Peptides against a protein of PDB entry 5TUV. Designs and how they scored, part 122

Target 1, 107 residues: chain A of PDB entry 5TUV
Amino acid sequence: KEVIDRLRYLKAEIEDLELKERELDQQKLWLQQSIKNVMDDSINNRFSYVTHEDICNCFNGDTLLAIQAPSGTQLEVPIPEMGQNGQKKYQINLKSHSGPIHVLLIN
Target 2, 107 residues: chain B of PDB entry 5TUV
Amino acid sequence: AQECQNLEVERQRRLERIKQKQSQLQELILQQIAFKNLVQRNRHAEQQASRPPPPNSVIHLPFIIVNTSKKTVIDCSISNDKFEYLFNFDNTFEIHDDIEVLKRMGM

## One batch from the design tools (peptide; made by RFdiffusion4, then SolubleMPNN)

Design b2_p20_5_s3 (from b2_p20_5, 12 letters changed)
Fold by OpenDDE base, seed 5:
Structure b2_p20_5_s3 (fold): chain B 107 residues (1-107), chain C 107 residues (1-107), chain A 20 residues (1-20)
Amino acid sequence: as target 1 above (107 residues)
Amino acid sequence: as target 2 above (107 residues)
Amino acid sequence: QPTHIDSSKLTETYTFTLTK
């Protein structure tokens, strides 16, 4: 009887949690769409940029590459593997589907 | 009972997922705010300057920043379809998305 | 989707889409 009561309680709580999770999922979708709409607005799009100075202010003296790519561009960073010469390979793979990728060196 | 234990594990799993989703929602909210602030900043800056920035002086969203040592050798190859890019580094690197950059900018 | 990736700390291959 005690076990049965515990089971009933847990099931009821899980049901409530399911509702909460669905609510959060819906909110996420809404917010993602909202962000997309805001970014796709012509005026906002015109002003959706950062400057070289902005980047330099965010990072110190390392080599900085700015890679501007269309939304939807796929980025892959594999686990570093040993090369034929015994040197680890550090790689970034980019695949664009809707436009060119622009690479800028920032100093 | 085993069923009770299973439900308790499930409850905990759901609670953790909900927590994660709540955090993700907060991040999305901050992203939207940051973007709007960026746009506002840029609009104001261009109004003050009475001109847009030079075309090659800005980085349009979306973008990523790759930072690595000044000693790192970077090679870039482009696939035949011109939409795939392979970056090779002889040392470690870090990647920062535009969202993180906006955070660092204080947007 | 991670906002920051350190190649020296990778435990898996990361694949993600830039700003959906």
Scores: peptide ipSAE 0.419, ipTM 0.887, DockQ to the pose 0.844
Fold by OpenDDE base, seed 1:
Structure b2_p20_5_s3 (fold): chain B 107 residues (1-107), chain C 107 residues (1-107), chain A 20 residues (1-20)
Amino acid sequence: as target 1 above (107 residues)
Amino acid sequence: as target 2 above (107 residues)
Amino acid sequence: QPTHIDSSKLTETYTFTLTK
């Protein structure tokens, strides 16, 4: 009796949760598309930048490199390996497919 | 019953996924708001200055910030097509994406 | 999903794509 009631309750709840999850999935997709559209807008694109001052305000006085690259650029940071001279290699690999990469020294 | 237990486990799993998806959705919303605020700020600033900023004084999205010690030696190798970059550091570094920067800026 | 990478704490090779 109570077991059957519990089963029925759980099944109904899971069904409701499935609907909620599908709703959230759809909302995420729409929002992602919205963000893309906003970023690709010509006016927004023109003003989609930060300044050196902005970066300096966000970080302290270490060496700061700004690397600007086209959307879709792939970045790889391998696990540091020992070099030929016995020193660990710390690397960043960048591969762009749609344009040049621009590097700025901030400080 | 075992069936009840199985459904309860499934229910809990779905609840956790929903919670995670809700959090991710909220983060995307905040990212979009931050970007819009950035655009508004820059539009206003350029209007006040009556000119756009110098090209090498700004960092256009998307970008990353590399932070390392002032003592770190950085070497950069560029491919012939300028689409592939290899950065070598003799010490550790940190990478921050543009989303994190916008957050730190308070956008 | 902001990305923060510390090369000193890497336990695996990280690969990600810059996105607008």
Scores: peptide ipSAE 0.422, ipTM 0.892, DockQ to the pose 0.858
Fold by OpenDDE base, seed 2:
Structure b2_p20_5_s3 (fold): chain B 107 residues (1-107), chain C 107 residues (1-107), chain A 20 residues (1-20)
Amino acid sequence: as target 1 above (107 residues)
Amino acid sequence: as target 2 above (107 residues)
Amino acid sequence: QPTHIDSSKLTETYTFTLTK
């Protein structure tokens, strides 16, 4: 009897949780679309940049490369493997399909 | 009962997923706010300067930042159309996306 | 999609698209 009641309770709660999860999924989708719309706005797009100073303030002591690429650019970072000379391969592969990639040396 | 135990596990799993999704949603909200703040900052700055920044002085979104030791040797192979980049590093590196940069900027 | 990648700690090959 108690087990049956517990089962009923759990099933009902799970149904409520399913609704909540779907709600959150929808909210995420809407927010993602909102962000896209805001960023695609012509005025916002015009001002969607950071400066060298901004980057320097965020990072210190290292060589910094800024890679600006169009949305949709594919980035691949393979697991470092041993090269022919015994050196590990540290690589970044970029492929754009919509426009050129720009690389800036910050420091 | 075994069924009760299974449902309790499922309930807990769903609760955790919901919690994670709530956190992710909050992050997206913060990202949108950060972007809007960035745009506002830049717009105000350009108004004060009465001109846009030089083209090569800013990094337009989307972008990534690669940081590595100042001793790291970086080789880059670029396609003729600049749509494909192959970076080779002789040492480890870190990649930070524009979202993380905006966070570090305090936007 | 990761916001930070450390090449020294990779356990798998990461592929992702830059998003605006």
Scores: peptide ipSAE 0.413, ipTM 0.886, DockQ to the pose 0.886; fails the geometry check
Fold by OpenDDE base, seed 4:
Structure b2_p20_5_s3 (fold): chain B 107 residues (1-107), chain C 107 residues (1-107), chain A 20 residues (1-20)
Amino acid sequence: as target 1 above (107 residues)
Amino acid sequence: as target 2 above (107 residues)
Amino acid sequence: QPTHIDSSKLTETYTFTLTK
């Protein structure tokens, strides 16, 4: 019967898709580790920066803050809420666990 | 028939997840390429200049860029401990990841 | 991990970790 055949086909395909998904998950893990290794390399780390000019070329017209923080720094942006004065509060919370946070005013 | 429909829904769900994971994997690949290109650019630039850039002229990864109106008042405080930073804005802002910046740079 | 955040369009609190 067509329905039975369709069921069999779908079950087989789903099994293949499960294998594909696991393959992709594995590839992601390997690639993530590769990226970490590349970025942690001493030579690459030395040259892992952007310039003031780079940022200015990417953005214009606004005040720009560059915040450099150690890996592992937690960033939190709460949903804006009304303050006591009736103004919305816009905030960024940073929590570093390993080192200083450096802030540059670009313009 | 109902089982067939359930499996078809499941099949489609898995296909969509796989598509998303494939896209995410491609993004990671591009990130790695962008980083390598950045390193190469900087190495070449420093060779041409015969010196490293001044420390305050560059932003080391990882970083974020915050852009807001020039009229926005920004307050920064260190709270709880020396590792916690609180930024207060009296207006809206945008945050851009270093990954996005590299993309905008064409890396 | 988000690559872009617009504070004017937030529907939830965003928390993420900076990584190399």
Scores: peptide ipSAE 0.414, ipTM 0.888, DockQ to the pose 0.894; fails the geometry check

Design b2_p20_5_s4 (from b2_p20_5, 10 letters changed)
Fold by OpenDDE base, seed 5:
Structure b2_p20_5_s4 (fold): chain B 107 residues (1-107), chain C 107 residues (1-107), chain A 20 residues (1-20)
Amino acid sequence: as target 1 above (107 residues)
Amino acid sequence: as target 2 above (107 residues)
Amino acid sequence: QPTHIDSSKLTETYTYTLSK
């Protein structure tokens, strides 16, 4: 009887949690769409940029590459593997599905 | 009972997922706010300057920043279709997305 | 999806999609 009561309680709680999770999922979708709409606005799009100064203010001391690519561009960073010469390979793979990829050296 | 244990594990799993989703929602909210602030900043800056920034002086969203040692040798190759880019580094690197950059900018 | 990637700390191939 005690076990049965515990089971009933847990099942009820899980049901409530399921509702909460669905609510959060819906909110996420809504917010994601909202962000897209805001960014796709012509005026906002015109001003959706950062400057070289902005980047320099955020980072220091290293070589900085800025890679601008169309939305949907896929980035892949494989686990560093040993090369044929025994040197580890550090790589970034980019695949754009629309439009060019622009690379800028910041500093 | 085994069933009770299973449900307790499931409950905990759901609670953790909910927590993660709540955090993700907060991040999305901050992203939208940051973007709006960025747009507002840029609009104001251009109004003050009475001109847009030079074309090659800005980085349009979306973008990523790659930082690596100044001693790192970077090679870039482009695929035949011109949509795939391979960056080779002889040392480690870090990648920061535009969201992180906006955070660092205090947007 | 992490906003920061360190190539030296990867335990698996990392994938990321640039998005608005």
Scores: peptide ipSAE 0.503, ipTM 0.900, DockQ to the pose 0.910
Fold by OpenDDE base, seed 4:
Structure b2_p20_5_s4 (fold): chain B 107 residues (1-107), chain C 107 residues (1-107), chain A 20 residues (1-20)
Amino acid sequence: as target 1 above (107 residues)
Amino acid sequence: as target 2 above (107 residues)
Amino acid sequence: QPTHIDSSKLTETYTYTLSK
């Protein structure tokens, strides 16, 4: 029957898709590790920076803060809430676990 | 018939997940390329200048960029321990990670 | 992970980890 054939086809296709998804998951893991290795290389690490000019060229008209922190630093932005004075509070929380956080005012 | 419909929904769901994972994988590839291009650019620039840039003129990865109105009042405090930073803004802000910055730079 | 955050559009607390 047509329905039975469709069921069989769909089941087979889903099985193939499962294999494809696992393949992609594996590729992602390998690529992520590759990126880490490249960035952790001593020479690459030495040159892994952007300039003040780079940032200025990317953004215009606003106050720009550059925050450099160790890998693994956690950033939290709470949902804006009303403060005691009736103003909304906009906050950024940073938690470093290994080293100092460096803040630069770009403009 | 109902089983067929269920499998078709599952098939479509898996296809969409695969598509998303493929896109994410492509993004990772582009990130790696961008980083390599950044390193090459900086190496060349330092060779031409015959010296490294001043320490406070560059932003090392990983970093984030916070942009807000020039009228925004920003307060920064270190709380709980030396590894925790709290930024308070009296207005809205945007955060951009280093990946986005590299994209904007055309890396 | 998202590469851009707009504080005015947040519907929940946003978390992000800086990484290489």
Scores: peptide ipSAE 0.501, ipTM 0.900, DockQ to the pose 0.930
Fold by OpenDDE base, seed 2:
Structure b2_p20_5_s4 (fold): chain B 107 residues (1-107), chain C 107 residues (1-107), chain A 20 residues (1-20)
Amino acid sequence: as target 1 above (107 residues)
Amino acid sequence: as target 2 above (107 residues)
Amino acid sequence: QPTHIDSSKLTETYTYTLSK
């Protein structure tokens, strides 16, 4: 009897949780679309940048490369493996399909 | 009952997923706010300067930042159309996306 | 999707798509 009641309770709660999860999924989708719309706005796009100073303030003591590329550019970082000369391979592969990639040396 | 136990596990799993999704949603909200703040900052700065920044002095979104030791040797192979970049490092590196940068900037 | 990658700590090939 108690087990049956517990089962009913749990099933009902799970149904409520399913609704909540779907709500959150939808909210995420809407927010993502909102962000896209905001960033694609002509005025916002014009001012969607950071400066060298901004980057330098965020990072210190290293060589910094800024890589700007069109949305949709694919980045791949393979697991470092031993090269032919015994040196580990540390690589970044970038592939853009819609425009050129720009690289800036910050420091 | 075993069924009750299974449902309790499922309930807990769903609760955790919901919690994670709520957190992710908050992060997206913060990202949108950060972007809007960035745009506002840049717009104000350009108004004061009465001109846009030089083209090569800013990094337009989307971008990534690669940081590595100052001693790291970096080789880059670029396609003719500049759509493909292959970076080779002789040492480890870190990559930070524009979202993280905006966070570090305090936007 | 992590916002930070350390090449020394990768357990699998990492893929990322730049996006707004």
Scores: peptide ipSAE 0.496, ipTM 0.899, DockQ to the pose 0.920
Fold by OpenDDE base, seed 3:
Structure b2_p20_5_s4 (fold): chain B 107 residues (1-107), chain C 107 residues (1-107), chain A 20 residues (1-20)
Amino acid sequence: as target 1 above (107 residues)
Amino acid sequence: as target 2 above (107 residues)
Amino acid sequence: QPTHIDSSKLTETYTYTLSK
């Protein structure tokens, strides 16, 4: 009887969780669209930038590359594999489909 | 019973997914706030300066930041149309997206 | 959705799409 009651309880809870998950999915979708709309606004887009100083304030002690690319640009970082020389290869692949990629050396 | 155990596992899995989705939603909210704050900051700054910043002094969204040791040798191969980039590093690197940068900036 | 990537810790090929 305890098992039966537990089963019933669990099933009911899972059903509630399913509803909650769907609600969250919808909220996420809505928020994502909202963010997109805000960022796509012409005025907001004009001011959607950071400065070199901003970046330098966030990082120190390293070589910093800033890579600006169109939305939709794909970035790929393969697992470091052994190269022909026996050293691991560390790579970044970038592919844009809508415009050129711009790279800046910050420091 | 086995069925009870199975449902408990499923329950826990769903709870974890919901928790993750809630966290992701919160992050999206913060992203939107950060972006709005960035725009406001930049608008105010340009108003005070009565001019936009120099073109090469800013990094427009979206972007990524790559940081690596100052000793790291970086090779870059670029396609003719600058739509494809291949970066080779002789050592490890880190990548930070614009969202993380905005967070670090305190936006 | 990772905002931070460490190349030394990758266990699989990482893909990311820049987006506004």
Scores: peptide ipSAE 0.513, ipTM 0.901, DockQ to the pose 0.910; fails the geometry check

Design b2_p20_6_s1 (from b2_p20_6, 10 letters changed)
Fold by OpenDDE base, seed 1:
Structure b2_p20_6_s1 (fold): chain B 107 residues (1-107), chain C 107 residues (1-107), chain A 20 residues (1-20)
Amino acid sequence: as target 1 above (107 residues)
Amino acid sequence: as target 2 above (107 residues)
Amino acid sequence: QPTHLDSSKLTETYHYTLSK
């Protein structure tokens, strides 16, 4: 029966797809670990920076703040709400757990 | 017939997940390449200059870029432990992470 | 999952963690 054949085909294909999905999951985990290792390397870490010129080339016409913080620093942007003076509050909350936060003004 | 339909739905769901995972994996690969290119560029530049850049002239990863109008007033409050930062803006702003910056740099 | 953020378009509190 055609239906029976289709069932068998679909089951076999789903098994193959399951294997492929597991493979991709594993690849992602390994790649994430690889990236971490590369960035944590002492030499790479020493040269893991961008310049003011780099930022200016990427953005123009605005006030630019560069916020450098330790990995794991949490950033929160609440929904803008009306302040006491009737002005909307646009805020960025930063919480570092392992070190200081550095702020640079880029022209 | 109903069983076939159920399996076809499952098949399609798995195919979509695989597609998404493949895309995410590709992005991670590109991020790693961009970082390596950044490191290589900076190493070469410092060799030519025969010295590292001034500390306040570079932005070390990880970082974020906040851009806003030049007319925007920005206030920054720092907690006593210096681990919490509160930025107040009187107007809207945009945030870009370091990954996006590297992409814009063409790394 | 890096996402460009525009504060004017927020419909919920945005959370982001700086990471290598």
Scores: peptide ipSAE 0.563, ipTM 0.904, DockQ to the pose 0.873
Fold by OpenDDE base, seed 4:
Structure b2_p20_6_s1 (fold): chain B 107 residues (1-107), chain C 107 residues (1-107), chain A 20 residues (1-20)
Amino acid sequence: as target 1 above (107 residues)
Amino acid sequence: as target 2 above (107 residues)
Amino acid sequence: QPTHLDSSKLTETYHYTLSK
């Protein structure tokens, strides 16, 4: 019957989609590892930087903080809450586990 | 009939998820290309200048950019182990990662 | 991971890990 045939078709298609999704998941993992390898290469690492001018060209009219930290550094921004003086608190918490954090002020 | 409808919903869900994963994969590819272009640019620039840039003039990956109003007061506290940083702002801010910056740079 | 954050629009604590 038509309904039974549709069910069979859908089940078969879903199986194909599962295979496709697994393929994409694997490709993502491989690509992520590739990116890591490329960035960790000594020559590439030496030149893996942006300039002050680059940042200034990307942003206008603001105070800019450039924060460079080791890979794996964790950043959290809590929901703004009222401070002791009634002012909303806007915070950034950084936790590094492997090295220093470098902060550059860009005017 | 209900089973058919359930499978059709699942099929559509999987199709959308696959589409999202395909898009994410393409973004990763673009990120890798952007990084390679950045490295190439910097290598060429240093060759032309016959010297590396001053240490404090560049921002090494990985990094984030925090932008806020020029009127925003920013305080920074560092933990005793110097691995934890707390930034306090008296107003709102935006955070941009290095990936976004490279995109804005046209890499 | 998100590439951009606006602190004024947070509905939950934002978490991000710097990575290559």
Scores: peptide ipSAE 0.564, ipTM 0.904, DockQ to the pose 0.928
Fold by OpenDDE base, seed 3:
Structure b2_p20_6_s1 (fold): chain B 107 residues (1-107), chain C 107 residues (1-107), chain A 20 residues (1-20)
Amino acid sequence: as target 1 above (107 residues)
Amino acid sequence: as target 2 above (107 residues)
Amino acid sequence: QPTHLDSSKLTETYHYTLSK
């Protein structure tokens, strides 16, 4: 009886958890769409920027590259591999399909 | 007993997955808030200055920040249309997206 | 999903798409 009751309880709870998970999935989709709508708004888009000062305040002591690119730009970082000279190669590949990429050096 | 144990494991797995999804949802909420705060800040700043910032003084979203040592040698190959970039580093680097930057800015 | 990347810790090719 105890085992049966426990099983019943667990099954019921799992069912509730399944519902909760689906709810969260829907909320995520809704929020993602909301964010997209907000960012695509013409007024918001006009003011969707950070300054050099903002970046410098977030990072220090390094060379900083700011790469601005159109939405949808693909970034790829391959696993570092040994080069011909015996040194590891560290690379970033960027590919835009809708516009030019702009790179700024921040100091 | 074994079935009970299996369901308990399943329950725990689902609970953890839900927890992760809840965390991700919270991050999305914070992203939206951060973006709205950024827009508000910039709108206010431009109103006070009575003009927009110079185009090259700001970094428009979406963007990424690449940081590396000051000693790192960076080579960049650019396509003619500037749609494709290849960066080569002789040392390690870090990439931070605009979302992380906004968080670091306290938005 | 990832907001940052350390190139020294890559175990697979990293892919990211810039988006609003």
Scores: peptide ipSAE 0.568, ipTM 0.904, DockQ to the pose 0.915; fails the geometry check
Fold by OpenDDE base, seed 2:
Structure b2_p20_6_s1 (fold): chain B 107 residues (1-107), chain C 107 residues (1-107), chain A 20 residues (1-20)
Amino acid sequence: as target 1 above (107 residues)
Amino acid sequence: as target 2 above (107 residues)
Amino acid sequence: QPTHLDSSKLTETYHYTLSK
C-alpha cells in the first residue's frame, strides 16, 4: 500500500536524520572544546584583548562601559520594574567567583 | 494515515533542528577564526611596537560592552567581598558580548 | 544565547555567563 510505503520511507529518513543530528551535536562539543583549548593557551591568552580604539570604532554616540571579568562570571538583567519614585529600574547584576571585575569607561 | 502525518511533522521538525544546529556550528567556526585573527593582529602589533600595550588600555576577553545614552546616570555598588557588582541605570541600555564585538571589528 | 541585549525589550530575567 502507498501509505505503508510512505511510512517505511519516513521512518528510514527520520533514522538518518537522528544520526545527522547526533553528528552535529558531537561536532559542536568538539568545536567548543577546541575553542576553549585555543583560548586557554598561554600565548593566545596574552593576546586575547581588544583596544579602546577597537571599541570606539564599533560604537559611537553613547556612553560605553567595558566590563572585563573572569570566565564564569554571571550576569543578570532583571525585567525593569517601577521604582519607588515611579521610575523604571534598569539594572545589571554581576557575580564573579574567581577574580576581580574590571570596568572601563569608553568615551 | 494519521501516523503518516505525525511522522511527516516529526521529519520536518528534525530538519529544522538540523538546520539550526548547522547554523550554530558555523557561528562557532567563525568565532574561532575571529579569535585567531585577533591574536594574530595583536601579536603583530606588539612586535612592531616592541612592547605590550599599557595594561589599562586594553580589554581582555571575556568582556561585555554596555552602551547607553550619554544622559544616562550610572551608579555602581560593589559588595564587601568585591565579587558582586550592581549597576543601576536611570534609562535603558544595551549589552554586547565579546563575540559580537569581534564581528563588528571584522575579525 | 543572544550576543545582544536591549534592556527595554526584556520579557524575562536575562541570564548570561561570561565565558571563553
Scores: peptide ipSAE 0.560, ipTM 0.902, DockQ to the pose 0.932

